# Peptides against a protein of PDB entry 3PUK: the designs that were tried, part 124

Target 1, 227 residues: chain A of PDB entry 3PUK
Amino acid sequence: ERGLKSVVWRKIKTAVFDDCRKEGEWKIMLLDEFTTKLLSSCCKMTDLLEEGITVIENIYKNREPVRQMKALYFISPTPKSVDCFLRDFGSKSEKKYKAAYIYFTDFCPDSLFNKIKASCSKSIRRCKEINISFIPQESQVYTLDVPDAFYYCYSPDPSNASRKEVVMEAMAEQIVTVCATLDENPGVRYKSKPLDNASKLAQLVEKKLEDYYKIDEKGLIKGKTQS

## One batch from the design tools (peptide; made by RFdiffusion4, then SolubleMPNN)

Design b2_p15_6_s4 (from b2_p15_6, 8 letters changed)
Fold by OpenDDE base, seed 4:
Structure b2_p15_6_s4 (fold): chain B 227 residues (1-227), chain A 15 residues (1-15)
Amino acid sequence: as target 1 above (227 residues)
Amino acid sequence: DSLKKLEEKIKKYYS
C-alpha cells in the first residue's frame, strides 16, 4: 500500500482517465514537467496502458501529428503548457490530433482559459480542473511545486514581501489540494520560530480550507477532521 | 471559491 500515492492515483484515475474513457479507444497523453513527475510518483507505464494510453508525449517538444488519435492533455495551467497546447490546435494546419481532452492539475486562470476558448474550442471535448498540485513522495509526504519558494519565504529583503505572499498563496493552495484529495479538513500545526512563515502559511491554508469546504466537490460542508 | 468559478467556466465554455 502506497498511502498517499495510491490515493493520488485513484484520484487521477477517477477524475481523468475514467472521465474521458471510451471503450476501445486509445489516446496519446501529453504531459508537462509537473504531471510527468506526478504520474511517475504514483503509477507505472503499465498502469497508463491499462487506462487506454498508448503513447506519452512531452508537451514541450515538437511532435509529429497523429491526426487519427485523440489527445489527453494532463497538464498544469501554466502559460508554457497552455501555449504548447495552443500550438497543437491553434489552427487547422497545426492541428496535431483528432481532438483534445484537457485536464488541468489546478485552477486555470481566466486569461489562459479564454485564450484556449477563443482559439481552439472546437477541438476540445473535455476541459476539467482536478486540483492535484502536489507530488506524493511517501505514504504521507508530498512536495510542492512552487518556483523559488525557498528564496522568497526566507528572504529578509522587504522588497520580496509581495512575491513572498504570492509564493505563500501558491503553497497554501497546493496544500489544500492535498487535503481535498485526501478528503481531509485538518487542523493546521506549525512552528512559529524563527520566522512567522509557518504561521502565515497556516493561516492561508485554514482560510482556503474553509473556503473550499463551503462548497466542496459534492457541495457539502465538512467539519474539521481529527487526523 | 474555486468550485463555483470552475462551474461557471465550464458553463461558459460548453454553452
Scores: peptide ipSAE 0.000, ipTM 0.340, DockQ to the pose 0.136; fails the geometry check
Fold by OpenDDE base, seed 1:
Structure b2_p15_6_s4 (fold): chain B 227 residues (1-227), chain A 15 residues (1-15)
Amino acid sequence: as target 1 above (227 residues)
Amino acid sequence: DSLKKLEEKIKKYYS
């Protein structure tokens, strides 16, 4: 079926699996909470096997070393996930795998990136950022994964205003990644009532879309697409 | 829990 799930899978296949593929080689794949949800939404285990993944493991769990196997880390750029990676490769004696390929679902902050470089650079063969921070549900439906978004967006407490702004910014960033994945610059529609949150979010999305498409990574400035 | 579901699918596939 042609839909958002297929587009997301194609992007992951191209950006992650094709990038680190070696004929006849199997890898162990490490996932966090978000990437587990992401992959479960757009692929089957058989698809992962076809891409050379023999075993999937949770990065947060204690794992036995498999020193002859290379590891593919498909994880969010969070301190928790990065810390788990660092424990796998922090010292020569503690290396759990032969080498690492790291693919982040979003921009990795410089602080985390520098921490990785300082301790594990020799073990890393690839380190790339992809822009997928949403979960496809249906052909035209997706969900955002922003902690406490519901609470802060609908909180009547003025003391939560600053936190609400942070949440809305995170949501806007995820929406932009959907647009980038679909290669679209859409007009934004929203229902404003009963709260003005939707209007504020729409403005943030529009601003971030403008910023994204000003970056001529592909040599083409893309105009607005039909909504 | 999506992680648990994935783990279960993996176990079933390799069983």
Scores: peptide ipSAE 0.007, ipTM 0.401, DockQ to the pose 0.018
Fold by OpenDDE base, seed 5:
Structure b2_p15_6_s4 (fold): chain B 227 residues (1-227), chain A 15 residues (1-15)
Amino acid sequence: as target 1 above (227 residues)
Amino acid sequence: DSLKKLEEKIKKYYS
């Protein structure tokens, strides 16, 4: 059985660690709240050591410079995480690390990307987006990270309709990243009662899956699976 | 959608 945790780890290993691996080189890895949870869910410290990570640091905390070491930033594309990164490299005199490898867990908005490019492009050796925006819990269970999802999805206030749509969109994106990670195009199953939220989300997921596979690297549309 | 945008960003970043 392909446990979701193992699949996620393999994806991270391939997309992140193998991508920036240099023989004999150790890196400091910077994590945010989401990626801390993500890695904690699918690997051990020993696994990270094997991948050339000597120390894991919280990106939100003040950290002492280690100027001789390169840093691997595995972070979510949020203003908070990006701002913390920029503080590490924004000033030549205050550069905390030798260089940076940045791996985002999802699509980085243009505004944030441009901010990074404008401030510290010379310090960046790699910048890549990987599509892992979920936490694996069990072999077939994952958790989404969408702030206030419960509140807006179940809000009876019509004024929250627009925000509900945004939340649904975010949830759908994350579900698609699960499917992409598993290399699956599943049929979406849902229970529509008591609210139509599940149906709406299902439709969004199906649409996004279709779009994803239409423009995938192979240009192939995968058929729907029974899973 | 997302992949296309990513490709464009990569091109811009490494150009």
Scores: peptide ipSAE 0.000, ipTM 0.328, DockQ to the pose 0.137; fails the geometry check
Fold by OpenDDE base, seed 3:
Structure b2_p15_6_s4 (fold): chain B 227 residues (1-227), chain A 15 residues (1-15)
Amino acid sequence: as target 1 above (227 residues)
Amino acid sequence: DSLKKLEEKIKKYYS
């Protein structure tokens, strides 16, 4: 009945909570700005309690150590969030929690992953990417998390052309994660006038969808669906 | 309603 929100929650439950769940064990969950919005959009506090989360903490804030409890980091793969994690486990000081389970909302760049691995690998019990980089708003509506997307897409300055392409690529990737979450391979529809931004984005999405379903986890090629 | 309650609880905790 909740459409996209229910699908997103089921994905998070399976990919994150079921993956690290231990009977009788409670965890502290660390969230960043994006994942706070994400969970607020698709679940209730009672749902999190049922999944063994006792406390939700802001990863950006200075926090008191709870050394007897394990921490679940559900965060975006950004330098800011990773740096905050490293302060909890990667410093010469005492670690804030007993151990860490890390779940990234999207692909973590090798540079950030290597930084984590080099600093605090012994404290990490699990590290996984779950590929949910959007916020469900309604049953068929979602928002993307691409900083400065509006600025670069509509910039009249030719010097921003390269940044515009990067933004378009990021947007296309996030749209594909929506399709993957819904297990759909839709036909892409767009309005191209007066600017060609929508046409360019549509082409990128189509290409990425093809690539995704050619080499998916199930090893199956899925045909186009009506959406 | 449940989503709003969650959001409010999170905001209060972070404040």
Scores: peptide ipSAE 0.014, ipTM 0.387, DockQ to the pose 0.019

Design b2_p15_7_s1 (from b2_p15_7, 7 letters changed)
Fold by OpenDDE base, seed 4:
Structure b2_p15_7_s1 (fold): chain B 227 residues (1-227), chain A 15 residues (1-15)
Amino acid sequence: as target 1 above (227 residues)
Amino acid sequence: DLKERKKKLEELNKS
């Protein structure tokens, strides 16, 4: 199958489901806002059933314990999602599930990671960062999940400068995840006028691409590719 | 920092 959606699904299947698969075992999958959108964009519930997911739960909602089942957390590395996870496993006596497999869609900040490690490490069977922080729309088109990105990037108000940087950083990170997913290290091109947003974003992307490939799963630095 | 992060993840996965 062609298209970014199929590529993303294959990546998730390999990086998440195949990684934690156990024959005959069913898991509860916990999703947050982003991963709900992500999976909705590239798979069906039937696909998830085939991967051993019995039910999908919203991590933000109150949930009844199912202590005999393991939980697959496919979530973004946000304080909100992490806090919900911590509530599920932070208390030894009140664990909601038997164990946790955590797959972050992006780099988990050290602050959050350390918090998880300190409080829930014994409950975690697997923790990975799979670096898929974009939504596939078309065969070669994706969307970014960055709130108010357009507004801040194109705002002439200098008071938005700080937020603009944050937004551009987030955009760059998500673009890099696309490249990583497609196994590409493109030469970045941009048009500078009328604003320097494209140039700044390009620089961020290039830097992050370099950093990513330095520590990718293969441990190889890839040269620039034509894409 | 990134190398250190990778090690931390590996440690967590071993537990």
Scores: peptide ipSAE 0.042, ipTM 0.734, DockQ to the pose 0.845
Fold by OpenDDE base, seed 2:
Structure b2_p15_7_s1 (fold): chain B 227 residues (1-227), chain A 15 residues (1-15)
Amino acid sequence: as target 1 above (227 residues)
Amino acid sequence: DLKERKKKLEELNKS
């Protein structure tokens, strides 16, 4: 299948599960709100079992220690998710799992990254940033996960201007992750509206795409693709 | 900046 769901799943399988897979080893997987939705959109529990996941736990909930098992954290780089991780490994007495594999859905801010490094470095066997910050709906459709996006983007209140910019920045970032996942550098198409939100978003996406491909480790120069 | 980031990630990537 060529659908976005299958592409996303393949990306997760390669970037996350294959990256930390050990023969005969089972892991507990910790998810947050976004990654729960993400995995639910592109896989089933049986798929996760095949990848060596024995159980899925919500990172926000209190959990009993399973000290003999390693944990796979597939989480967003947010203070809330990071704080929950830190509680799992922040002290020897509170260590819930044998070790941690951390996969962030996006770039982890230096402040959070440094906090993790300072507190839990010894418990971390793998830390990787994978750029998937969207929910696939169908073959050509994805959903952005930006809270209150509609409210702020379409607000005529000037007091919301700063928040609108933050929201649009987040949206643009997520769109770039789609392009990265699909290995495409598309020409941005949009329909202009009275508030010119689409134009602004397009500009942000283009700028971020340029940045992404400029720093691509593969060193591949890609022209604009059609999508 | 990117080099520093890579180095930091490598330090957290233990074999």
Scores: peptide ipSAE 0.043, ipTM 0.735, DockQ to the pose 0.587
Fold by OpenDDE base, seed 5:
Structure b2_p15_7_s1 (fold): chain B 227 residues (1-227), chain A 15 residues (1-15)
Amino acid sequence: as target 1 above (227 residues)
Amino acid sequence: DLKERKKKLEELNKS
């Protein structure tokens, strides 16, 4: 059976490293908080070296320019990570690296995308969204990166209903990325007790799965699989 | 939306 970690690594290898690989070229890889955890969960530094990564750097930290090397940004599409990227390439005089390859873990909002396009397009060699917004723990086990999910989902306060909806939406999106990564369209199973959260989340997941496969590159809706 | 995004990404990749 395919371990989720191996599947995730294979996906990253194909979608990121193979996509930007050039023979004899080494890159600096920039990671944010999420992608640091993600890569740590599914690979070793030796694996990254094999993929042409010389060093990994935290995108949030101040870094010295390495102008002769290209940078691979594997980051979440957040304002914080994007802002750090923009600082690296926003000015010709302050350009930290030779060029950038950007791979987002999820859909990059238009606002952020437009900001990148407007200021740094000339420095970008590749930009892709790879849709991996989860951390693999074990085979068939993953964690979601949704802040305050527990608090809002289990809050009895009706005033948190709107926030709960936002959280559930984010959770559903990340669950769909798991399915996309595994190339699966599973039937959603859930516990109906004690709260209706699971049912609501299931509905959101099903809807998003449908939307995802409708617009997939294959142009086909993948049938539901047993899960 | 995703179709449009793919096109935009392609444009960005060509720049």
Scores: peptide ipSAE 0.041, ipTM 0.729, DockQ to the pose 0.688
Fold by OpenDDE base, seed 1:
Structure b2_p15_7_s1 (fold): chain B 227 residues (1-227), chain A 15 residues (1-15)
Amino acid sequence: as target 1 above (227 residues)
Amino acid sequence: DLKERKKKLEELNKS
């Protein structure tokens, strides 16, 4: 199927599964709330089996140790998810799995990264940051996962202005991940609303897109695309 | 920032 779902799956396959794949090896995959929704939106369990995943586990739940198997952590860079990982590997004597491959859906803050490095570095075979923080719905439709976005963006209360800015920044970051996934640098279009939130969000997206492509590994400034 | 981050990740991956 052509569309955003296929593109997202292809990116995950290349950035995550192909990166840690070993012939004949099965892994346990650990997911959080966001990555559960993400994978459910763009693949089937049969697809994961083909990529060498034997079972999917929720990172938040208590799990029995499987010390002979390696674990693939595909998680968001949140304190909650990272803390769960640290509990799995924080003790040398009580490691739940043989080793860990960690793939974050976005930039991991230095505070969390340093905690991981300090306590669990010896257990980690691979650690990467990918750039997928959205849920594909249809070929050209995606959903952002920003808590309380609706409430703060449409709140008439001036006291929520600071929170509104934080929410809009998070939304802009997720939109940029869509563009990065599609390898596009689009002109931002929006429908104006009375609160002018769309215009502010558009400006944030444009700024973040510029920053992203300036820092891109390929050193190539990509021109604006039609979208 | 991205270049620096990549170096840190590479160091982690080599361990």
Scores: peptide ipSAE 0.041, ipTM 0.732, DockQ to the pose 0.684; fails the geometry check

Design b2_p15_7_s2 (from b2_p15_7, 6 letters changed)
Fold by OpenDDE base, seed 4:
Structure b2_p15_7_s2 (fold): chain B 227 residues (1-227), chain A 15 residues (1-15)
Amino acid sequence: as target 1 above (227 residues)
Amino acid sequence: MLEERKKELEELNKE
């Protein structure tokens, strides 16, 4: 057992692969930068084959149509990834694939979601937000995928203050996905000195955790766990 | 808004 990696894989298997599995059916899976890293961290190609994935493709790259096969999009809800999806199904040109199963790693902004609905609704067989925005590294350690997070968090330059806040928000969001994945609502602890980064992040995490459990998929409010 | 999104997702999940 690989601890958190195993948990993440099991989550993906249940939330994504089992959700769209059809006996005897193979799918092409489209990945973006984050989901490539995510899957690479917790599974092998052989695992994907067992889940009915014949080939994985980079969503950012130009791809030849395979119109007889359905596509599984496991992607981040970013403009770049969504735009690539839209090009596959939303243009007047022929669809690249037979149909689409979309699984977002996080909440898809309304603006992007509306674009998808407006142009590609008929092509979509599944659309879910699975809430996994982290990469497992060790048994109980994960890595956040926030560009330049370290730089901005520790930058003494006041000009980076606004960017720092954005980064903090993104980090907090991803931490919450970890908690959600583990079904935990932990008490947040932090060290404040010398920088207030930990304090600010903790506050954001606590707020987002509260919001998440108030509006979780099951409509349950959970108390704080000891983990 | 959240309830609306839930409904919209459900619609997209119809095979």
Scores: peptide ipSAE 0.040, ipTM 0.729, DockQ to the pose 0.627
Fold by OpenDDE base, seed 3:
Structure b2_p15_7_s2 (fold): chain B 227 residues (1-227), chain A 15 residues (1-15)
Amino acid sequence: as target 1 above (227 residues)
Amino acid sequence: MLEERKKELEELNKE
């Protein structure tokens, strides 16, 4: 049995690197904060070199153009990351790279997707969404990346109620990607005290799992599995 | 909704 890190790496290799591989071609890979942590948790630079990546760049930084090379964007579908991509290809005269392969770690909202289509369609050679929005820690342990999750979930201030819902929604979505990666539809277990946050999160996860398997590539609904 | 998104993604997968 392989640990969660190995499973995640295998999925990235198959869904991203194998998908855009071209014989003899090297690419520059652009990462955001989340995907930097993700790849750092499950691979080494030597692994990326073997997959045809010559250089890794931070998408948030002002990078020098390398117009003769294609770029592989492995990024989160966030306004910040998408805006950085748009800056790279939004101008006809100022394209930083030859072309773009985009792989999102989750579903890209329509608003962001429409911005990409409107301004950069001609530069895009691949655009896919892969469900990996968690950081593997151990064989069966992972960490969610939701900013201020602890603060909002446990805030006594009622003015934070709306933000709490947003945070819990994001957490639930990331948990579903873990289950999808492991091909599991688990019965969710939780501790409900002192607040009902765990119960609410469990309900969100269960709902999203159901939705995911209803609309998966095979159109199959899986029963509950062990977890 | 999902089917339309799939079609749009396919259009962007040019290679």
Scores: peptide ipSAE 0.056, ipTM 0.752, DockQ to the pose 0.584; fails the geometry check
Fold by OpenDDE base, seed 5:
Structure b2_p15_7_s2 (fold): chain B 227 residues (1-227), chain A 15 residues (1-15)
Amino acid sequence: as target 1 above (227 residues)
Amino acid sequence: MLEERKKELEELNKE
């Protein structure tokens, strides 16, 4: 049974935990709001313990240094999360942890990436983007994390057209991450709505899927499948 | 751009 939660967990295990795992080593894991929800949706604390995580901490909170332990940052590539990371390692004399393994849930913007490189490069042992920007709810159900999506998508005000486009772009990107996680290139199906938002979103998804598979790690373009 | 990013990430991971 291809439960989405199981698929997501397997991907996280492979892309994150297996990537940074060292025998006998425990890490502190730092989570933000999104990744807290994400992990809560697809694993238990016992699962994290098995992967070498001793404790999970909220990246937004003030935390006491544990300088002898390495930290695993599983966070969204947002200014807030990145800034919190930078504060943990910005001071050479007051680093919160021994070293950092950073795994972003999506592509990190250049501006944020450059900030990381400029200030914390020496503290970073790993930095990867794993493309999981959704939360699994059921075997075939997921939710997106796009602020104000409902408001802008259903706004009849033409003045919100620009914002609507931004929101749809973000939604499409996250849907593509679902497809990537499931290793699928689905033919997008939709039902028309009064504002034809579904059609527009579908087109964006199709375009982004094409772009994604053209430049994927394997260099393979998968055919469309019924989904 | 993805290739450039990959290289940058690889460089970062080597440190």
Scores: peptide ipSAE 0.034, ipTM 0.697, DockQ to the pose 0.653
Fold by OpenDDE base, seed 2:
Structure b2_p15_7_s2 (fold): chain B 227 residues (1-227), chain A 15 residues (1-15)
Amino acid sequence: as target 1 above (227 residues)
Amino acid sequence: MLEERKKELEELNKE
């Protein structure tokens, strides 16, 4: 099966689980709201067990220390998730886990990244950005996780214009992660509507795609593909 | 800026 779910799972397996895998080692995996939904959409608990995850826990909840085990943080680069991570390792005497492997679903802002470096660098064994910020639904269908996107994008209130731009930026970023996951540089297609939101979003996606492939680690220039 | 971020990530990825 080569559906989007399978592609996403394969990418997570390669970018996260294979990257931190050690023979005979089990890890505790910490998830936030988004990554819980993400993994639930493309794998089962049995799959995670096969990848060396003994238990999954919600990063937002209070948790008992398991100091003998390393923790795999698969989280979004948000202040809330990062703060929870910092609480786990901020105190030298009360670290919840032996060490941390951090995998962000998207680019971690410098402010948050610097905060992590300043506080917990010695506890971190891995820190990577894997760029998956969407939920696969079907073979060619995905959903974006942007709170109140519909409300702000279609709000007639001019006071919401700034928030609308932020939401559209976030949506565009998530769409680019789909392209990155599929290793595609698609031509953007959209249906125009009176509010012209689709056109604006398309422009943002195109710009971000260009930026992404310019800085691609492989240094490969890809032509336009069909999406 | 990108190069600096890459170096920082590499440092964090050292065991």
Scores: peptide ipSAE 0.042, ipTM 0.738, DockQ to the pose 0.611

